Peptides against a protein of PDB entry 5CWW. Designs and how they scored, part 128

Target 1, 194 residues: chain A of PDB entry 5CWW
Amino acid sequence: VPKLQGPFDFDLNPEDEQDDEVELKDIYVIGEKPRVADLMRGEEEELEMMKEDQHNGLSLNIICLLSTSGQVKICLDIDGVEAQWLPPRSKNKRLFAPPPEPPSLLTFQTFDTLKPAEVTPDGWPMFSEDATSPYSFYVTHPAGITYISLTPWVFRLESELQSDSEAGTEFRIDLLAKGQGSERDRIFTQTRTQ

## One batch from the design tools (peptide; made by RFdiffusion4, then SolubleMPNN)

Design b2_p30_8_s1 (from b2_p30_8, 14 letters changed)
Fold by OpenDDE base, seed 2:
Structure b2_p30_8_s1 (fold): chain B 194 residues (1-194), chain A 30 residues (1-30)
Amino acid sequence: as target 1 above (194 residues)
Amino acid sequence: DEEKRKRVLEALKEALKKNKSLLHRIPFVD
């Protein structure tokens, strides 16, 4: 499990986010898939099976943040925090290593999973994985369960990251930013039986 | 390849800034 350690700097924040208002309750991380160049170091036969896996993932870590109000923030690790395996606790805390620059997160999308009337002060929304897809997950709350899928954009972004040509990249990226982003669907709503 | 990746991500950042539709808190609507 890649332990994302440390404060993250957000390169993009939603304009409507007042920094003081977002109490985070949960974090969901989708680990990066290996890059094609990294796979080429393996044996050819393993390469074909791994190529199929490469077409099915993003070569960036995705960090999803969930607030008490049910707001989801989808962030991309653009600095590529190499899973620094916890350096073995070598006793020599090099006290003087410049503090590693905090990894920058690019906010891709923000959205609500709850209606305003469903938000409660004691609400505890949580992420849950989708066993059928690495790029899909659920937000569970007492008021309901919301399905989220990143598949509409993740493969398109990866295609641009892996492309050999820059021709049309700006246009396709502009289309990506103008798109619908993530899929969101409420699969269950708790009926208050009055 | 890494420089290209960086350029793609910068382009994405600029595109997201230009079209704030994804960055705006999208309300939950039926």
Scores: peptide ipSAE 0.593, ipTM 0.945, DockQ to the pose 0.762; fails the geometry check
Fold by OpenDDE base, seed 5:
Structure b2_p30_8_s1 (fold): chain B 194 residues (1-194), chain A 30 residues (1-30)
Amino acid sequence: as target 1 above (194 residues)
Amino acid sequence: DEEKRKRVLEALKEALKKNKSLLHRIPFVD
């Protein structure tokens, strides 16, 4: 399990966070795709693997956070923290190195996956992957299943990150920030058997 | 260009701050 070694410093937090929603129940990480420029420096074999994955993914790690209330935060790893597999707890606490500054996460979007009436104190919403897309996933809760897709904005953001020209970048980024963000669709609702 | 990437991300940060529509908690409605 890639343990995100927190604490994370959130550069942007939603203003509307309720204290009860601070309890994270699950984390879903979408690893960055290597930059095309970095691949051109690699061996021909790495180039072939990238050609097959035609889906130009985001060159940033995406960290999705899920609260007990079913609130999802979509965060971007802007510092490029490599998903460190939990190093084995090697006891070498370099005691005196200042703890590395926690990676800064940029909150891109926040939204609910549950109605207020569906929220339960003992609710355990969980992420699950979509086998058809690395940028889509599900939030599963006893009340229902919600499909999430990041595809509406991920490719547009990557296009700006890879652009050779700064012309119009600010305008397109402003449009991105004004957009609808991620797709959210409830695909299943558990009908309370009366 | 790493510097350009940084500028893009800063622009995104500022845009998100200016337009809180994405950062504003979107309720789940029927």
Scores: peptide ipSAE 0.594, ipTM 0.944, DockQ to the pose 0.790
Fold by OpenDDE base, seed 3:
Structure b2_p30_8_s1 (fold): chain B 194 residues (1-194), chain A 30 residues (1-30)
Amino acid sequence: as target 1 above (194 residues)
Amino acid sequence: DEEKRKRVLEALKEALKKNKSLLHRIPFVD
C-alpha cells in the first residue's frame, strides 16, 4: 500500500484563504516526467522520447487540491517526493525514525470553479482525468463541469528548468508569474429548474 | 544542473510572492 505522504507544508499560502475552505474533497496528482538528460542514457527510451517530444511534461510532480467550495489549488512538489511504501508490519525498528520533514509544496495558482451562488454545503466536487492530455483535467460538481488545462505554463516552466543558460531566466520566470496561469473553461452548466 | 533547477524554483517563488496575481483566489466569472 502506498504511504500517503502528508500533511503537506505549503511554502506559499494564498492571502485570501478563508478558514472555512479548509475542507479538501479531492486530490489530483500529475506525476513528473523524466528529465531529458536522464532519458538520453538508454537506447530504448530514445524511441519513446521522439514520439512524446512535442509534449515533454514537467520534471516536477503537480499536486492539485479541491475544496468543498470548488476552489482549486495548484501546487508544485519542489522537494521531489519519492513514492514511499508502507513498511511491512514485521519490521518494528523504523517506527522510531523521526517523522520525515513534511514535503514542501509551492503554491503556483488558486482559482474557483464555481460561482458563489453554485456553492452548496453538501456539494461534492471531484477531479476527473482528461484522456487526451496528462496536464488537463475536469472538475465535476452538481452545478456543472469545468475544464482545466495547465499546458499554458507547464511547457514554459520546464523549458527554464532544462535550459543550459541562465541568461534571461529571471525575466522569463517573472513573465510566467505575471501570466494568466492555467486555462479554465466551463463546458457544462446545470440549469436550475426553478 | 540540480543547483540551477533550485535557482529557477527559488526565482519562481520570489516572482509569485512579488506579483501575487496567481496566488490570489481568481473568482469564476462568466
Scores: peptide ipSAE 0.593, ipTM 0.944, DockQ to the pose 0.765; fails the geometry check
Fold by OpenDDE base, seed 1:
Structure b2_p30_8_s1 (fold): chain B 194 residues (1-194), chain A 30 residues (1-30)
Amino acid sequence: as target 1 above (194 residues)
Amino acid sequence: DEEKRKRVLEALKEALKKNKSLLHRIPFVD
């Protein structure tokens, strides 16, 4: 039986997060892609077919959190949440293993998908996938639909994670942190018929 | 190299803390 992973501890939180904004409505998980080094252990034919896909993923799980107010929090699973199977109930459970510390999530970015005037107490924003990219998705709310893409930073981060050289890594990571982060575009706005 | 990956992620954490631009809640504007 897979062990439920969570609760998650957040390693970085936005400084301005008000306690009232903590109501999560939805969670969207983008699973990690296999590392190139792990793929090189397979047969040559699988390597060629995966070469096209290898350049297109992050070797970390991404956890997206959506609040009632339309706030999106993009988090990285830096500890690598491996599917922990509940150990079989062997009678000799060493009772004294300290509970595994909950995996830490690194908050990468936070942003709104709604204007203040669009936020309602009974709002129900939801995630939906983009069939064209695993690193793009939509936030749907009665007020509108917002497209989000993680592609601007995901590939750059993966390049650093896969790099054999430390040369320039700190500089490129600093640029990534100073960048615009995720793409965010409102693709549809519901016109309030007055 | 797992140690290198860890160093990259630590560098990212420190860079995000220093700049704070991505961690600051970005409002939705037209």
Scores: peptide ipSAE 0.593, ipTM 0.944, DockQ to the pose 0.773

Design b2_p30_8_s2 (from b2_p30_8, 12 letters changed)
Fold by OpenDDE base, seed 3:
Structure b2_p30_8_s2 (fold): chain B 194 residues (1-194), chain A 30 residues (1-30)
Amino acid sequence: as target 1 above (194 residues)
Amino acid sequence: REEKRKRVLEALKKALKKHKSSLHKLPFVD
């Protein structure tokens, strides 16, 4: 049986977000892509197929959280949370290892997909995948549909993670943190038929 | 290689903390 993982600690949460006030409605996980170094050890044929996908994904898991209010939180799994299985019921009282420190997620970005007037108490926003990109997705709500893309920063971050040179890394990371972050575009708005 | 990745991630954490206002709580703008 898979072990339920969590709760997660959120690093760099906005100060005004009391964790207790945000009702989560959906979670979208973008799994890590294999590291180029790990790919280079594989069969040459798999390497050629992955070279054509010039979009080398991020070598970190991304966890997207969606609230009732349509707020999206983009988190990075820095610690590399691996799938854990419930230990087999072996009779031996293995000394409870101190509960592993709860996995920490780094909050990269938080943004709204709804206007304040579109937020409803009974709102049920949901994630949906984009078949064209693993780093793009939609937030669907009765008020409208919002397209989100992580591509503006994901590839830049991965380039730094894979770089052999430390020269300029801190500067480029600083620029990444100052940027606009994820792309957000409202592609459909439901006109309230008055 | 792992040490370098760790340094990049620490640099990112530091940069995000410094520039928290730019990436966090972005309102919906038309």
Scores: peptide ipSAE 0.534, ipTM 0.890, DockQ to the pose 0.798
Fold by OpenDDE base, seed 1:
Structure b2_p30_8_s2 (fold): chain B 194 residues (1-194), chain A 30 residues (1-30)
Amino acid sequence: as target 1 above (194 residues)
Amino acid sequence: REEKRKRVLEALKKALKKHKSSLHKLPFVD
C-alpha cells in the first residue's frame, strides 16, 4: 500500500506569508529526469537516443503551487521524495525510530499571475501543460492566460548539479539567485465587456 | 557525487536567502 506523504515544510517562504493564509487551488508536478551518471550504466544504444532528452531536464522534482489569488510558488524537492510503501504489518515495528522529519521543499520563486484588480474571492486558476516543453506551463484564469517557463534557471541549476568541478559554482549559483528566475508572459487577457 | 549535489543545494539555499527580494513576491507587471 502506498504511504501518503506530507505535510511538506517550505524552506525560504516569503516572510510575510503565514502558511495558513494561502488558499491553494491547484498543484503541478514536474518529475525529475534521470541523472546522466545513472544512464551511463545502460546499453550504448539507449545512451544515444537519450542524449538529446538528457540535456534539457532537472534531476530534482519541481512542485508548483497555485493560489486563488493567482500566486505561483515554485518549489524544489531537494530531499528526493521517493514513493514510500507502508512496511508490511510485522508486529516487531521498532517503534523507537523518531518519526522521520517531514520532507522539506525549497521555495525557489514566488510570483503573481494576476493583477490585484483581477483577483476574485471565487477565482479558479488552474495549471495547463505545455506540450512543447516539460518545464513550461500555463496558468489559466477567467481574467487571462499566463505562460510560465522554468527553462532559464533549470538548465543552469542542472549544469551545477552534474558538474564535477567546484570551481565557480558559488558564483554561478549567486547569479542564478539574483536573476529574474522563471519567464512569465501574459499571452491572453480577457477584455471586460463593460 | 552525492556530497557535491548537497553542496550545490546548500549554496543555492544560502544564495536564495541572501537575494530573497529578487525571486520572491514578484507582482504582476504588464
Scores: peptide ipSAE 0.535, ipTM 0.892, DockQ to the pose 0.801
Fold by OpenDDE base, seed 2:
Structure b2_p30_8_s2 (fold): chain B 194 residues (1-194), chain A 30 residues (1-30)
Amino acid sequence: as target 1 above (194 residues)
Amino acid sequence: REEKRKRVLEALKKALKKHKSSLHKLPFVD
């Protein structure tokens, strides 16, 4: 039986966001891609074609959270939440292993997809996939549709995670944190024809 | 390699805390 995982602890929430104030409406998960090193354990020869495939994604799960107000929070699973199966009901009272530290999600970015005037109490924003890219998606609301792409930072972060050299990593990560982060484009706006 | 990944993620966490730019609520930009 798969174990329901949670609650997750959110690390690096915006200082102004009390976690209790954000009503979440939808969740979008982008599963981790296998690590190149884990793929390499078998076949030496397919290595060169798979190097082009190093751009195949992030070796971390990405959790996107969407609020009623159209706020998107992009979180990284830094602890690598593997699918935990319920331990077999071994009758042995496992000594209270200290409760495993709750898996932490690192908040990478938080942004709005709606203007304040577009936010409605009955608004139900939803995620939808982009069939052309696993790292792109849409936020749909009655007021409009917003395209989101994680591509600008995902591949750079993965490059650092896969790099054998520590030289310049801190500097490149600093640039990543200072950058614009995710691409965000409003592709449709519902004109209220009065 | 796993230790290096941990270091990268710790560096990212530190950088995000330092700059707060990506952690702050970005207003809708037209």
Scores: peptide ipSAE 0.534, ipTM 0.890, DockQ to the pose 0.761; fails the geometry check
Fold by OpenDDE base, seed 4:
Formats: structure tokens, sequence, C-alpha cells
Structure b2_p30_8_s2 (fold): chain B 194 residues (1-194), chain A 30 residues (1-30)
């Protein structure tokens, strides 16, 4: 039986967001790609495939959270949360080890996909994948469809994670944090036929 | 290599904290 994981601790939540006020409707997970160092232990052929796949994946899990209001939160799994199985119920009441500190998710970016006037109390926005890119997806709501792409920053972040040099890393990371982050485009808007 | 990754992530956390206003709560813009 899979172990229920959570709660997650969110690092760098927007100060104005009380976590308790955000009703989550959907979660979209982009699994980590193998680290180049770990791939070097595999067959040379897998390394060539990763070079050909121009989509150098991020060696971190990305967790996207979607609220009723159409707010998307892009989080990075910096602690490397792995699927855990329930330990076999050993009969011995082993002293509850203090619950491990909840894994921390680093909030990279938070943005809206809906205008305030499009938000409804019963709104049910949903994620859907983009078959053409593992780091792109859609947010579908009755009011419209928004395309999201993480590609503008994912490659740059991975480059820093894989770099053997510390030179300029802090500067380039600072540029990432100052950037526009993810691409966001409304591709469809439902016209309210009055 | 793991130590370096940790340093990169700490740098990212620090940078995001410093520049939180640039990446957080971006309103929908037509």
Amino acid sequence: as target 1 above (194 residues)
Amino acid sequence: REEKRKRVLEALKKALKKHKSSLHKLPFVD
C-alpha cells in the first residue's frame, strides 16, 4: 500500500496567500529526468538519446498546483520526494519517530490563468498535458484555456544543476529569479453569449 | 556533485526570496 505523503511545506509562498485560503482543484507533476551523473552509469546509448532529445529535462520533480481561482503555483521538489510504501505493520509499537520534517517544496512561480471576473465559486480548472513538450501544459476552465510553458527557465536551471563550475552560478541563478519565468498564453476565451 | 546541487538550490532559494515580487502573483494580463 502506498504511504500517504504530506503535508508538504511550501517554501517561499506569496506573503499575501494564506495557504488555508487556496482551494486546490488539481495537481500536475512533471517527473525528474535522470541526472547526467546517474546516466553515465547507464549504457552510452541512453546518453546519446538524451542529447538528441533537445528537451533536456530538469533533474528535479516539478509540482504544479491549481486553485479554484485559476491560480497556478509552480513548485520544485528540492528534497527529492520519493514514493514510499507503508512499512509492514510490525506489531511492535515502535516509538513514533518524530514525523520526518515534511518535505519542502520550493515555490518557483505563482500566476493567474483567469481574470477576476472569470473566477466562479464553482469553478473547476483542470490541468492537461501538452503532448509536444513534457514541460508545457494547459489549464482548462469554462472561461478559457491557457497554455503554460516552463521551457524558458527549466533548461537554464538544469544547466546550473549539471555544471561542474561554480563560476557565475550565483549570477545566473539571480537572473533566473529576476526573469519572467514561465510562458503564459491564453489560447482560447469563451465568449459569453449574452 | 550532490554538494554542488545543494548549493545551486540554496542560491535559487535565496534569489527567489530576494526577487519574489517578479515571479509571484502575476495577474492575468490580456
Scores: peptide ipSAE 0.534, ipTM 0.889, DockQ to the pose 0.809

Design b2_p30_8_s3 (from b2_p30_8, 12 letters changed)
Fold by OpenDDE base, seed 1:
Structure b2_p30_8_s3 (fold): chain B 194 residues (1-194), chain A 30 residues (1-30)
Amino acid sequence: as target 1 above (194 residues)
Amino acid sequence: DEEKRKQVLEALKKALAKHRSSLHRIPFVD
C-alpha cells in the first residue's frame, strides 16, 4: 500500500506572511530530471539521446504554490521525496523507528503576480503549463495572465549541483540567492470596462 | 558526488536565510 506523504513543512517561509496569503488555490509541480550520473549507468545509445534533454533540467523537484492573492511560492524538494510504501505488517513488534520527520520543502522565492488593486477576496488564480519549457508556466487570474520562467536560476543551480569543483561555489550560490531568480511578465491585463 | 551535492544544498540554505528579506514578498511591478 502506498504511504501518503505529507503534510510538508516549509523551511524559510516569509516571517510576515498574512492570513490572506496562506489560502492556497493551486499547486504546480515540476518533477526532477535524472542526474547525469544516474543516466551513465544506462546503455550508451540511450545516454546520447538523453544528454541533449538533460543539460536543461534540475535534479530536484520544484513545488510552486499559488495563493488567493496571486502570490507564488517556489519551493525546492531538497530531501528528495520518494514514493514510500507502508512496511509489511510483520507480527514482530520491531521497534517502530520514530516516524520519519515530515519531508521539508525549502522556500526559494515568494513573489506576487497581482497588484494590490487586482486582489479580490473571491480570487481564483490558476497555474497553466507552458508547452515550450518545463520550467516556465502561467498564472491566470480574472485581472490578467502572468508568465513565469524559472529557467535562469534552475540552470545555474543544476550547474553547481553537477560541478566537480568547489571553487567559487559559495559565491555563485550567494549570487543566485541575491537576484530576482525568476522571470515574471504580465502578458495580458483585463481592461476593466468602466 | 553526493557529498558535494549536499554541500551545495547547505550553501543554498545559508544563502537563502541570509537574503530572506529580498527573496520573499517581491511585489508585482509593471
Scores: peptide ipSAE 0.557, ipTM 0.918, DockQ to the pose 0.843; fails the geometry check
Fold by OpenDDE base, seed 5:
Structure b2_p30_8_s3 (fold): chain B 194 residues (1-194), chain A 30 residues (1-30)
Amino acid sequence: as target 1 above (194 residues)
Amino acid sequence: DEEKRKQVLEALKKALAKHRSSLHRIPFVD
């Protein structure tokens, strides 16, 4: 039986999150691309097809969270959350092992997709995929549609994760963190006909 | 490679912590 995973701990969450911003309405998961080292165990034909995809992907799961207020939280799975199955009910409940610490997600970025005036108490924003890119998506709300792309920073982060050189890594990572990482463009705004 | 990956991720955590105020709650500006 598949195990429902969670709750997750969120590292580096905003300190001043309001209750309305904490209420999640949707989740969008971008699965990790396999690392080259993990693929080397497969058949050569499968390896070639996967190598092309790997150069354009992140070797970390990305979890995007969408609140009622239209706030998007981009989280990284640093620990590598794997699909868990319920252990067979074998009798040896080692009762005394502290429950494993819940997996932690690293909050990379948090941004709004709505103006304060567009936020409604009953708002139901939702994610939708971009068929042209696995690292781009849309947030749809009655007030409008916002395009989001993670591609710019995903590429840079993966380049650092795959680098053989430690030289300058800290500096480049600092620049990556300082920059506006994600593209965010409102592509449609619903004009309230007053 | 795994140790380097770990170092990159630790550097990322530190950088995000350092810039936390600027990385969170980016308002929607016209």
Scores: peptide ipSAE 0.555, ipTM 0.918, DockQ to the pose 0.855
Fold by OpenDDE base, seed 4:
Structure b2_p30_8_s3 (fold): chain B 194 residues (1-194), chain A 30 residues (1-30)
Amino acid sequence: as target 1 above (194 residues)
Amino acid sequence: DEEKRKQVLEALKKALAKHRSSLHRIPFVD
């Protein structure tokens, strides 16, 4: 039986985010690409094919959260949340190990996909994948469709994660964090026929 | 490699904390 995981703690959550204000409507997960070090255990042929794929992926899971208001939160799974199975019900009252600390997600950025006037109480925004890129997706709402791309920062972050040099890492990571990371483009807006 | 990765992630966490105000609630602008 799969173990129910969660709740997740959000590290670096917006200070002004009131838990009551964020009704989550959808979740989009971009699975991690295998790390080069993990691939070194595979056959050489798989390694070459994966090297090409590794240049195009992040070795961290990305968790995207979508609220009713069209707010997208991009989180990184720093701890590496793995699928867990419920231990077989051993009859022995195992002393309740302290509940494992909930896995923490690192909040990378939060952005809106809707204007305030487009937000509706009955809004049900949804994620949809972009078949052309694993790090791009759409947010669909009755008011419109917004394209999101994480590519501008994903590749840079992965480059740092794979770097052999510590020199300048802090500076480059600081620049990465300062940057307007994700691309956001409203590709369709529903014209309200007044 | 794992130690370096950890250092990068810690650096990222620190950087995100430092720039938290600019990274959160980016409004939708036309």
Scores: peptide ipSAE 0.558, ipTM 0.919, DockQ to the pose 0.825; fails the geometry check
Fold by OpenDDE base, seed 3:
Structure b2_p30_8_s3 (fold): chain B 194 residues (1-194), chain A 30 residues (1-30)
Amino acid sequence: as target 1 above (194 residues)
Amino acid sequence: DEEKRKQVLEALKKALAKHRSSLHRIPFVD
C-alpha cells in the first residue's frame, strides 16, 4: 500500500504569513527530470533519447500551491521526496525507528493572480496544464484566467546544478534570485456587466 | 557531482533568504 507523505514543512515562507490565512484549494506538481549523471548508469542507447529531454528540464520536483485568494506559491523539493510504501504487517514490534524528519519544501516565489477587488470568500481557483510546455500552466478563477511560466528561471537553475565549474556560481544564483521569477500574464478578464 | 549540487542548493537558499521581501507576495498589477 502506498504511504501518504506529508505534512511538508515550508522553508523561507513570508514572515507575516499566518497559517490560518492561507486556505489551499489546489496543488500542481511538475515532476523532476532525471539527472544526466544518473542516466549514465543505464544502457548507452536509452541515454541518447534522454539527453534531448534532459536539457529542457529541472532535476528537482516543483510543487505549486494555490489559495482561495488566488495566491500561488512555487516550492522546490530540495530533499527529493521518493515514493514510500507501508512496511508489510510483520508481527515483530520492531522498535519504531523515529519517524523520519518531515520533508521540507523550499519556497522559491509567492505571487497573486487576482487583484484585491477580484478576491471572493467563496472563490475556487484551479490549476490547469499547458499541453505545449511542462513548465507552464494556467490559473482559472471566475474573475479571469492567468498564464504562468517557470521557464525564465528553471533553465538557469538547472544549468547551475549541472555545471562542472564552481566559478561564479554564487553570483549567478544571486542574480537568479534577484531577477523576475515566473512569467505571469492575464489572458482573459471577465467583464462585470454593470 | 553531488557535492557541487549541494553547494548550488545552499547558495540558492541563502540568495532566496536575502531577497525574501522582493520574492514573496508579489501583487497582481495591470
Scores: peptide ipSAE 0.556, ipTM 0.918, DockQ to the pose 0.815; fails the geometry check

Design b2_p30_8_s4 (from b2_p30_8, 14 letters changed)
Fold by OpenDDE base, seed 2:
Order: sequence, then C-alpha cells, then structure tokens
Structure b2_p30_8_s4 (fold): chain B 194 residues (1-194), chain A 30 residues (1-30)
Amino acid sequence: as target 1 above (194 residues)
Amino acid sequence: REEKRRRVLEALKKALEKNRETLHRIPAVD
C-alpha cells in the first residue's frame, strides 16, 4: 500500500510564521522530471535530442501553496518522496524505532499576490496552469490576476544538481538565493468602477 | 552522484537561511 504522504514538515518557514496564521486554499504541484543519469541507462543515441529537453525541468518536486490572503509559498521536496512502501507489517514493531521522520519540504520563497486592501474575507484565490510552461502559473482572485514563473531559479538549480563539478557551487547557489527568485507580474487588476 | 546532489541541497539550505529575510513575505508587485 503506498504510504499516504503527509503531514509535511516545512523547513525554513518564516521565523515569525505562526502555524495558525496561514489558512491554505489551494495547492499547485509541479512534478519532478526524470534525472538525465537515470534516462541514460537505456539508449545511447537519443541522448543528444534529450539534452535540449533536459534543460527544461527540475529533478525535484515543487509544491506551491496558496493562502486565503493570496500569499504563495514555494516549497521543494528535497527528500525525494520516493514511493515509500509501508514497511511490511512485520509483527516486531520495534517500539523503539524512532518514528520515521515526516518528509520535510524546504521553503524556498514566500510572496503576496494581493495588496492588503485587496484582501477580502470572501476572496477565494486559485491557481491556474500556464499551458506554455509547466514552471509558470497564475493566481486568480476577484481583485486581479498575477502571473508567476519559477523558470529563472529552476534552471539554475537544476544546472547545479546536474553538474559534475563542485567548484563554485556554493557561490552560484548563494547568487541564486540572493536573486529575485520567482518572476511575478500583475497582468490584470479589477478597477472598481465606482 | 547522489552525494553531490545532497551537497548541493545542503548548500541551498544554507543559502536560504542566510537570505531568509529577502526570500520571505515579499510584498505584491505593483
């Protein structure tokens, strides 16, 4: 029986984030692409054509969370939730096996899509996909629509994950973290025509 | 290769910790 994954622990949440403060309304999951090395075990010849397509994905799952206030949380599945098979119910539950550590998500970034004045109790923000890119999406709300793209940092992170050289990795990762992170653009704002 | 990926992710975690203030609670774009 596949283990139902959850609850997840969030690593590197905002220090001041209280567990009770963020009511989640929607979830958007971007599945991991297969690792180049795992694909190469089979066919030598298709390697060159797949190299171009391989630059277009992250070998980690991305979990996007949306709150009632329009806050987006971008998380990475760093543990690689491989299909954890439930350990066979061997009767010897070693009572002393530390509870399996819940899978942890690494919080990469959190940002608002709504201004404080746009947040309403009846507001229901939702994710919607971008048909042109798996790493781009929209947050829709009655007050407006925000375009989001993860492509700027996803590409760089995957490049480091695939690199054979450890030289300069820490420096490049530091630059990635200091960057603008996700691209955001408010593409529509509902003008209250009074 | 798995060890290298782990090192990259550890470096990422450290970088995110250092830049926590700039990566969290980013206000809405105008």
Scores: peptide ipSAE 0.620, ipTM 0.951, DockQ to the pose 0.786; fails the geometry check
Fold by OpenDDE base, seed 5:
Structure b2_p30_8_s4 (fold): chain B 194 residues (1-194), chain A 30 residues (1-30)
Amino acid sequence: as target 1 above (194 residues)
Amino acid sequence: REEKRRRVLEALKKALEKNRETLHRIPAVD
């Protein structure tokens, strides 16, 4: 039986974020692309097929969370959480093993997709994929549809993760963090037929 | 190589911490 992942600890959440303010309604996971180092262990033919796909992805899982209010939280799986199976019920419950520390997610960015006037208590925003890009998606709500793209920063981050040079890394990462982050575009707004 | 990745991620954490106010609670676009 697959182990349910979570709860997750969130590093670098908004300092003023209250637990009651963020009722999560949906989750969207962008799986990591294989690291180049992992490809070197494969057959040469597998390497050629994967080379094209690898240059275009992040070697970290991205976890997107969506609240009832239409807030999106973009998180990075720094620890590399893999799908785990429930440990066999071995009788030796080491009763005293400290519970494994929950995996931590690094919060990269949080943003709203709904204006305050569009937020409803019974609102049900949902994620949907963009078939043209693994790092782009939509947030759909009765009030409107927002396109989101992570491409402005994902490829830059991956470039740093794969770089053999440490020179200028801190500077480039600082520039990445100072940027606008994810691209957002409201592609549809439901006109209230007055 | 793993050590380098760790360093990049540590740098990212520090950068995100410094820019926390600008990266969080960004209002909806028009």
Scores: peptide ipSAE 0.620, ipTM 0.951, DockQ to the pose 0.801; fails the geometry check
Fold by OpenDDE base, seed 1:
Structure b2_p30_8_s4 (fold): chain B 194 residues (1-194), chain A 30 residues (1-30)
Amino acid sequence: as target 1 above (194 residues)
Amino acid sequence: REEKRRRVLEALKKALEKNRETLHRIPAVD
């Protein structure tokens, strides 16, 4: 039986998160891509076909959270949440193992998709997939639709994770954090016909 | 290799902490 994972602890959340910002309505998970080093242990023929696809993924799971207010939280699974199976009911429960610490997610960024005037108590924002990119998605709300792309920073982060050189890593990571982060574009706005 | 990956992630955590104010509560785009 798979072990239920959660609740998650969030590292580096906003210090002043309000209760309304915490009410989640939807979750969007982008699964990790295999690491190049792990693929190199396979048969040579599979290596050639996967080389083209390997350059475009992150070797970390990304968890996107959407609040009722249209706030998106982008989190990284640094620890690698592996499918944990419940240990077989063997009698020797070493009961004394401290409960495993809840898995921690690293909060990368948070942003709004709705203006304050667009937020409604009965609003139900939802994620939807972009079929053209695994690292792009939409947030749909009655007030509008926002396109989001994680590609700009995902590429840079994966490059550092796969690099054999430590030279300049800290500098490049700092630039990544100082950048614009995720791309956002409001592709549709519902005109309130007064 | 795993140790290097860990170092990258530690650097990321530090960078995110330093830039916490700019990475959180980013307003909606117009």
Scores: peptide ipSAE 0.627, ipTM 0.952, DockQ to the pose 0.831; fails the geometry check
Fold by OpenDDE base, seed 4:
Structure b2_p30_8_s4 (fold): chain B 194 residues (1-194), chain A 30 residues (1-30)
Amino acid sequence: as target 1 above (194 residues)
Amino acid sequence: REEKRRRVLEALKKALEKNRETLHRIPAVD
């Protein structure tokens, strides 16, 4: 588990997000799957993982953040992946090394799971796992439950990350960013019995 | 392979920046 040490800098946060507006209540981390190239060192485990994981996992950590208002922020840990490939910087504890720049999380998307009228000061939205997919989860709140799936874009992103060809990558990534993003479905709504 | 991966991620960052308005503050689904 990459030790998320320190405050995360969020790259590409909504321009209008006032830092004070988003009180985070929960975090859901989807760990990276090993890169196919890294898996080739263990031929047998690759075949089993390919068979069991009908969905090729993303070779990036995904960090989902949930606010009190039910806003979900989907972030990608780009730096964590780079750190694995960076030769271990010799821990020469130069005492004066500027504090390691907090790992920058790339904000992929943000969406609400609650309507404004459903947001309550005492409402505690929480993440819960979906046992059927590592890239799907639920946001539970007293007002309702929202299903979320990252699968629509995760697969496409991973395909680009694993591609041997640079041809068309920019175009396909642009299409990915212009797409619908994550799937969302409100599976339960609590009827306020007045 | 690492260089390619970096390029993909850079392309992603650029694409997300271009589409920032559509990818952020998406309202709740009914």
Scores: peptide ipSAE 0.615, ipTM 0.950, DockQ to the pose 0.802; fails the geometry check

